# Peptides against a protein of PDB entry 3HUF: the designs that were tried, part 141

Target 1, 320 residues: chain A of PDB entry 3HUF
Amino acid sequence: MWIIEAEGDILKGKSRILFPGTYIVGRNVSDDSSHIQVISKSISKRHARFTILTPSEKDYFTGGPCEFEVKDLDTKFGTKVNEKVVGQNGDSYKEKDLKIQLGKCPFTINAYWRSMCIQFDNPEMLSQWASNLNLLGIPTGLRDSDATTHFVMNRQAGSSITVGTMYAFLKKTVIIDDSYLQYLSTVKESVIEDASLMPDALECFKNIIKNNDQFPSSPEDCINSLEGFSCAMLNTSSESHHLLELLGLRISTFMSLGDIDKELISKTDFVVLNNAVYDSEKISFPEGIFCLTIEQLWKIIIERNSRELISKEIERLKYA

## One batch from the design tools (peptide; made by RFdiffusion4, then SolubleMPNN)

Design b2_p20_6_s3
Fold by OpenDDE base, seed 1:
Structure b2_p20_6_s3 (fold): chain B 320 residues (1-320), chain A 20 residues (1-20)
Amino acid sequence: as target 1 above (320 residues)
Amino acid sequence: SAKEEEEKIEKFAKEQEEEE
C-alpha cells in the first residue's frame, strides 16, 4: 500500500494510506476519501492530482507498487517528484519512494510503498476477496511468489493443513484467515486519517498458531531440521520442492514410480509422494524404501524428536 | 482534541487564503 508522510507538519503530523483512486491535493481541500489537505502558504488551493492505480498481475510477483500518477493542476510553481518537474500532462511513477514537492513549499510529501501481497490457497476464496483487496492496493494470487507477505489459510474444520499452508509457514509469511480479511475490509475508511490504524496481521497469525496443534511454535523449529537426509519426490509442485528444501533435505526428482531404480534407492533415505499416488500405488512401492506423504512427513517434523523418528522409520523398512 | 486542532488548521488555512 502507498503511505504518505510529510515534513514540517504540512500533513498535520499524520501518516495516511492512499488506496487506489484519485486524490486532489491542495491547501483548500478537506481531508476525505478523494482529497488531501496540505497546510502551507506556498501551496495552491488545488495544487496536484494523485491517481493510484489498482495492482497489476505483475505486482503480485514482483511486490512492486501500484502505479502512482501525479499531475500538476496548472499551478504557478508546478510540482516536482524526486527533484524532477512533473510534465504538463502528468507523469507516472513505479519507484517505491517518492519525494513530492508542491510549488515552493520547503517541505516534501514523502510517499513510500509498504509491500503487502496476499496469496490464497483456495481459488474460491480468491474469487470472493480479490476485488476488495485490489481496491485496497493489495496484489492477490494463487501461485507462490517471492513477494508474498501474507497467506490465507482455508479453515476446513478437522482437516489437515495443506502443503501451501506448510510452505507459507516455513517461508515466514504471515498466515491469516477470513476473519482478518473481513476486518481489513472494514478499516478502509478509518485508516484515511491515520495509517497506524491498519490492523496488525501478526495478532491474527499468533492466534491461528496457538489454536492449531498442527503448527510448530516457530518456523525455526523445522527449518533445516532434516539436514543430512536425502529424499526423492515426484516432480509435481514447486511448493512441495521448496518445502523439502527448507527442511534441509537433499532432493532427487523422478517422473514416475517406475523410475525408482536401485541407484536412486541407494542414495535416498525416503520417498515423498502426494496423497493420490500414495493411495493408488501403495501395493506397488519398491522394496527397501520408506515411502510417505507430505502430510505424514509434516506430522513427524513438527515433533521435537523429528530426526530420531525419521531414522527409526528408515531403519524399520531397510530390514523389512 | 484532534478535532479542535483540525478546526484550527482549517481556520488557519482559510486565513492564509485571504493573504494570497
Scores: peptide ipSAE 0.027, ipTM 0.554, DockQ to the pose 0.097
Fold by OpenDDE base, seed 3:
Structure b2_p20_6_s3 (fold): chain B 320 residues (1-320), chain A 20 residues (1-20)
Amino acid sequence: as target 1 above (320 residues)
Amino acid sequence: SAKEEEEKIEKFAKEQEEEE
């Protein structure tokens, strides 16, 4: 989200979030959803127009800002952004930090991008929330991205957490739910005067972790917890692979259960399968190897003695 | 000084308000 602050109390000492939309900036405008009052004698009654675009698909993957357009409204002394005069037709900016000078005002408006990028685990939830979140200047998507700051957990009562949720937790993404999304959707008017009123996701996250026994106390409890073990994985999702890497596993990939030969078995402690393959192929599992699902692995990983539990299961099946 | 810059700006601002 774009946040603006200013020097010399020209914004009345307040920070403001700029959501996607158009703002008239000037001395004689009243603060509302489309106007930014700036208190300085050197600023025109209507001085500049700020236009914030909705996030692009690219912004979801890069964590880049919503495009910020600045146009001078034919003022005597013009407008500058980062010490450069704004062109007659307006200029667009993708920098995360903008120093905006209105006319000869000695104090600048400082705009900075606070990165917030929400990944969804479920396409139906994305379809439900994407429009509202995009109107807050928040990029949204389904695929994993290094730019993701938040992950929406699907609340299915009594279901195991998904691989996406497990991975989001281990990569230290803030896990949120529909209650937080609802709260975000309601704050748009309140943050006009005070950007600090934007809800903190960390409280929501802490509550989710505290109330769900499927989460360890921290990602650090699980990261590299299986260092020194080797697994084989069916070529499935990238998230599953990255999850196993974060556990500290050495990973070999295979395309089918038939590709699991004696050489692979000799180098592998266990095989990780998706639920569909596990359920369909459990009768045809290779002899002498421990096969489990990611969800079964996760149940072991969240235990304090995870290494001992894995070792016992490996031994049990190698000698069976 | 910051005060002298403020006074110059205030003088300039008065001249601008008389021209608009």
Scores: peptide ipSAE 0.033, ipTM 0.678, DockQ to the pose 0.257
Fold by OpenDDE base, seed 5:
Structure b2_p20_6_s3 (fold): chain B 320 residues (1-320), chain A 20 residues (1-20)
Amino acid sequence: as target 1 above (320 residues)
Amino acid sequence: SAKEEEEKIEKFAKEQEEEE
C-alpha cells in the first residue's frame, strides 16, 4: 500500500494510506477518500492530482508498488517529484519512495510503498476477494512468490492444512484467514486520517497458530529437522519440492512408481507421494520402501521427536 | 485536542509566512 506523510505540519502531523483511486491535493480541499488537504500558503487551492492504479500481476511477483501518477493542476510554481518537475501531461512513477514538492513549499510530501502481497491457497477464495484487495492496492495470486507477505488459509472446519499452508508457514509468511480479509474490507474510511489504524495481521496469525494443533510452535522447529535423510518424490508440485528442501531432505525426483528401481531404493529413506497416487497405487508399492503422503509426513514433522519417529518407520519397513 | 492541533497548525502557518 502507498502511505503518505509530510515534513512539518502540512499534513497536520498525520500519515494516511492511499488506496487505488484519484486524489485532488491542495490547500482548499477537505480530507476525504478523494481529497488530500495540505496546509501551506505556497500551495495552490487545488495543486495536484494523484492517481494510484490497481496492482498488476507483475506486482504480485516483484512486490513492486502500484503505479503512482502525479499531475500538476496548472499551478504557478508547478509540482516536483524526486526533484524533477512533473510534465504538463503528468508523469507516472514506480519507485518505492517519492518526494513530492508542491510549488515553493519548503516541506515535502513523502510517499512510500509498504509491501503487502497476499497469496491464496484456494482459487475460489481468490475469486471472491481479489477485486476488493486490488482496490486496496494489494497484489493477489495463487502461485508461490518471493514477494508474498501474507497467505490465506482456507477455513474448512476439520480439514487438514494444505501443502501450500505448510510451505507458507515454513517460509515465515504471515498466515491469515477470511476474518482478516473481512476486517481489511472495513478499514477504508478509518485509515484516511491515520495509517496506524491498519489491522494487525500478526494478531490474526498468532490466533490461527494457537488454536490449530496442526502447526508447530515455530517454523524453526521444522526447518532442517530431517537433515541427513533422503527422499524420493513424484514430480508433481514446486511447493512440495521446496517444502521438502526446507526440511533439509536430499530429494530425488521420479515420474512414475515404475522408475523406483533398486538403485533409488538403496539411496532413499522414504518416498513422498501425493494423495491420489498414494490411494491408487498403495497395493503396488515396492517392497522394503517407506511410502507416505506429504500430509502424513507433516503429522510426523510437527512432533518434537520427528527424527526418531521417521527412523522407526524406516526401520520397521526395511526389516519387515 | 482538535483545538490544540488547530493552534499548532496556525502557529506553523505563521512560521511559514515568516520564512516564505
Scores: peptide ipSAE 0.024, ipTM 0.554, DockQ to the pose 0.093; fails the geometry check
Fold by OpenDDE base, seed 2:
Structure b2_p20_6_s3 (fold): chain B 320 residues (1-320), chain A 20 residues (1-20)
Amino acid sequence: as target 1 above (320 residues)
Amino acid sequence: SAKEEEEKIEKFAKEQEEEE
């Protein structure tokens, strides 16, 4: 989201969130959802127009700002952004930091981008929330991105957490739920005057972890917890692969269960399968190797004695 | 001086109030 602040109390000492939309900026406007009052004698009654665009798909992957357009309203002394005069038709900016000078005002409006990018685990929830979140200047998507700051967990009562949720947790992404999204949708009016009133996602995250026994106390409890072990996995998802890497596993990939030969078994401590393959092929598992799902592996990893538990299962099958 | 700059700003402010 864009946040504006100003020197010399020209914004009354307030930090303001600018959502996607159009704002008239000037001395003789009243602060509301479409106007920004600036208190300086050197600023025109109506000085500039700010237009913030909704996030692009590219912004979801880059964590870049919503496009910020500035237009001078035909003022005598013009408008500058980052010491450059704004063109007659207006100019658009993608920089994360903007110093906006209105006319000859000695004080600048400082605009800065605060990154918030929300990944969804479920396409149905994305479809439900994306429009509202985009209107807050928040990029949204389904795919993994290094720019993601938050991850929406689907709360289905009694279901195990998904691989996406497990991976988001290990990546130290702030996990949120639908309750937090509802709260975000209501704060739009209250945060106009004070950017500090943005809801703290960390409180939601702490409550999720505390109330769900499927989460360890911290990602650090799981990261590299299986260092020194080797696994083989079916080449099915990038997220599953990255999850296993974060556990410190050496990973071999195979295309089918038929590719699991004696050589692969000799180099591998266990095989990780998806639920569908595990349930369908459990009768045809290779002898002498431990096969499990990611969800079964997760249940072991969240235990304090995860290494001992895995070692015991590996030994049990090698000597059976 | 800061005072001369303030007086210039006040003078410009008056000129802007007459033109707008």
Scores: peptide ipSAE 0.037, ipTM 0.690, DockQ to the pose 0.433

Design b2_p20_6_s4
Fold by OpenDDE base, seed 1:
Structure b2_p20_6_s4 (fold): chain B 320 residues (1-320), chain A 20 residues (1-20)
Amino acid sequence: as target 1 above (320 residues)
Amino acid sequence: DKEKEEKEIEEYEKKEKEEE
């Protein structure tokens, strides 16, 4: 989201969130969803137009800002952005920091991008929320992204957390739920004049972790917890691979259980399978190797003695 | 006070017009 602040009290000492939309900026406008009042003698009654675009698909992957357009409204002294005069037809900016000077005002409006990028675990929830979140200037998507700041988990009572949720937790994204999205949608009007009223997702996250025994106390409890162990996994999902990497595992990949030869077994402590393969092939598992699902692995890694638990399971099957 | 700011603005706009 874009946030604006200003020096010299020209924004009345307040920070404001700018959502996607068009704003008339000037001395003689009233603050609302489409106007920004700026208090300075050197600023025109209607000085500039700011237009913030909705996030692009690319912005989801890059964490780039919503495009910020500035147009001078034919003022005597013009408008500058980052010390450059805005062109007659307006200019567009993708920088995360903008210093906007209106006319001869000695104080600048400072616009900065606060990164917020929400990944969804399922397409149904994305379809439900994407439009509203995009109107808040929040990029949304399904795929893993290095720019992801938040992850929406599906709350089904009594269900195990998904691999996506596990990975989101370990990569230190803020896990949120539908309740936070609802709350976030309601604050749009209240944060116009005070950006500090933006809801803290960390409160939601803390409550999720506290109330769900499937989470460890911190990601740090699990990161590299299995360092020194090796696994083989079916090459099915990138998230599963990245999850196992964050556990500190050496990973070998295979395409089918038939590709698990004696050489691979000799170098591998255990095999990680998806639920479908585990359930279908349980009778045909290679002898002398520990096979488990990611969900079963997760139940082990959240325990304080995860290394001991894994070692015991490996030993039990090697000597069986 | 909004009224004081408005008066200062009006005085400034008047000066800017007189300097043109």
Scores: peptide ipSAE 0.034, ipTM 0.621, DockQ to the pose 0.124; fails the geometry check
Fold by OpenDDE base, seed 5:
Structure b2_p20_6_s4 (fold): chain B 320 residues (1-320), chain A 20 residues (1-20)
Amino acid sequence: as target 1 above (320 residues)
Amino acid sequence: DKEKEEKEIEEYEKKEKEEE
């Protein structure tokens, strides 16, 4: 989201979030969803127009800012952004930091981008929330991205956590739920005068972990917990591969169970399968190898003695 | 320089009042 601040009390000593939309900036406007009052004698009654675009799909992957357009409203002294005069037709900016000078005002408006990108685990939840979140200047998507800051866990009561949730947790992404999204939707008016009123997602995250026994106490409890072990996996998802890498596993990939030869078995401690393959092919598992799902692996790794547990299972099946 | 800026500001404020 864009946040603006200014020196010299020209913004009344307050920070403000700018959501996607159009704002008239000037001395004689009243602060609302479409106006920014700036208190300075050197600023025109109506000085500039700020237009913030909704997030692009690219912004979800890059963590880039919503495009920021500035137009001078034909003022005597003009408008500058990053020490450059705004062109007659206005200019657009993708920089994360903007110093906006209105006329001869000795104080600048400082706009900065606070990165927030929300990944959804479920396409139905994305469909429900994406429009509203985009109107808050928050990029949204389903795919893993290095720019993601938050992950929405699907609250289906009684379901195991998904691979996406497991991976988000290990990546130290802030896991949130629908309650946090609802809260975000309510703050739009209150943050006009005070950007500090933005809800803290970390409290939501702490509550999720505390109330769900499927999470370890910290990502650090699981990261590299299986260092020294080797696995083979069916090439199912990039998230699954990255999850296993974060566990410290050496990973071999195969395309079908028929590709698991004696050489691969000799170098592999266990085989990781998706649920569909695990359930359909249980009878056809290669002899002398421990096969499990990611969900079964997760249940082992969240235990304090995960290394001992997995070693015991490997030994049990290798000699069966 | 400050006095010139103050005068330009005053003239600008005066014009803005006349355009109201």
Scores: peptide ipSAE 0.036, ipTM 0.648, DockQ to the pose 0.570; fails the geometry check
Fold by OpenDDE base, seed 3:
Structure b2_p20_6_s4 (fold): chain B 320 residues (1-320), chain A 20 residues (1-20)
Amino acid sequence: as target 1 above (320 residues)
Amino acid sequence: DKEKEEKEIEEYEKKEKEEE
């Protein structure tokens, strides 16, 4: 989201979130959803127009800012952004930091981008929330992204957490739920006066971890916990591969169970399968290899003695 | 609200003149 602050009390010492939309900026406007009051004798009554666009699909992957357009409203001394005079037709900016000078005001408005990108685990929740979140200037998507800051977990009572949730946790992404999204949707008006009123997702995240026994205490408890082990995985999802990599596993990929030869078995401690393959092919598993699902692996990893547990299962099947 | 804003502007403009 875009946040503005200013020097010299020209914004009355307040920070403000700018959501996608249009703002008239000037000395003689009242602060509301479409106006930003700036107090200085050097600033025109109506000085500039700020227009913030909704996030693009690219912004979800890059963590880039919503496009910020500045237009001078035909003022005597103009408007500058990053020491450059704004063009007659307005200019658009994709920089994360903007120093906006209105006229000859010695104090600048500082606009900075606070990155927030929300990944959803399922398309139904994305469809439900994307529009509202985009109107807050928050990029949303389903696919993994290095720019992802938050991950929406679907609260299904009694279900195991998804691979996406597991991976998000290990990546140190802030896991949130629908309750946080609801809360986030209500703050739009209150944050006009004070950007600090933006809800902190960390409290929601702490509550999720505390109330769900499927999470370890921290990602650090699981990261590299299986260092020195090797696995083979069906080449299905990038997230599954990245999850196993974060566990410190050496990973070999295969396309079908038929591709698991003696050479692969000799170099592999266990095979990781998705639920569908595990359930359908459990009768045809190669002899002498430990096969498990990601969910079964996760149940082992969250235990304090995960290495011992895995070693025991590997030994049991090698000598069976 | 407008009257408060006008006073804040006047006070600011006054302070800036006193500092020049």
Scores: peptide ipSAE 0.032, ipTM 0.495, DockQ to the pose 0.098
Fold by OpenDDE base, seed 2:
Structure b2_p20_6_s4 (fold): chain B 320 residues (1-320), chain A 20 residues (1-20)
Amino acid sequence: as target 1 above (320 residues)
Amino acid sequence: DKEKEEKEIEEYEKKEKEEE
């Protein structure tokens, strides 16, 4: 999201969130959803127009800012952005920091980008919330992104957490739910006057972790907890692979259960399968190897003695 | 220079007030 603040008292000492939309900026306007009052004798009554675009698909993957357009409203003294005069037709900016000078005002408006990118685990929830979140200047998507700051889990009471949720947790992404999204929607108008009124997602996250015994106490308890073990995985998802890497596992990939030969068995401690393959092929598992799902592995990983538990299961099947 | 700039601002503010 874009946040503006100013030097001196020209913004009355307030920080303001600018959502996607158009703003008239000047001395003789009243602060509202489409106007920004600036208190200086050196600026015009109506001095500039700011236009913030909705996020692009590229912005979801890069964490880049919503495009910021500045147009001078044919003022005597013009407008500058980053010491450059704004062109007659306006200029567009993708820099994360903008220093905006209105006319001969000795104080600048400072605009800075606060990155917030929300990944959804559930496509139905994305479809429900994406439009509203984009209108807040928040990029949204389903795919994993290095720019992702927040992850939306589905509230299914009593269901196992998904692989996406497990991976988001280990990546130290802030996990949120629909209650936080509802709160964001309610606060939209109040944060115009004070950017500090933006709800803290960490409170939502702490409540989710506290109220769900399927989460460990911290990501650090699980990261590299299986260092020194080797697994083979059916090539299914990138998220599953990255999750196993974060556990410190050496990973081999295979395309089918038929590819699990004596050589692969000799190099691996266990095989990780998806639920569909595990349930359908359970009777045909190779002898002498421990096969489990990611969800079964997760249940072991969240235990304090995870390494001992896995070692016992490997030994049990190796000597059977 | 500052006095000239203040006068130019005052004249501009006066002109903007007359155009309303």
Scores: peptide ipSAE 0.030, ipTM 0.665, DockQ to the pose 0.552

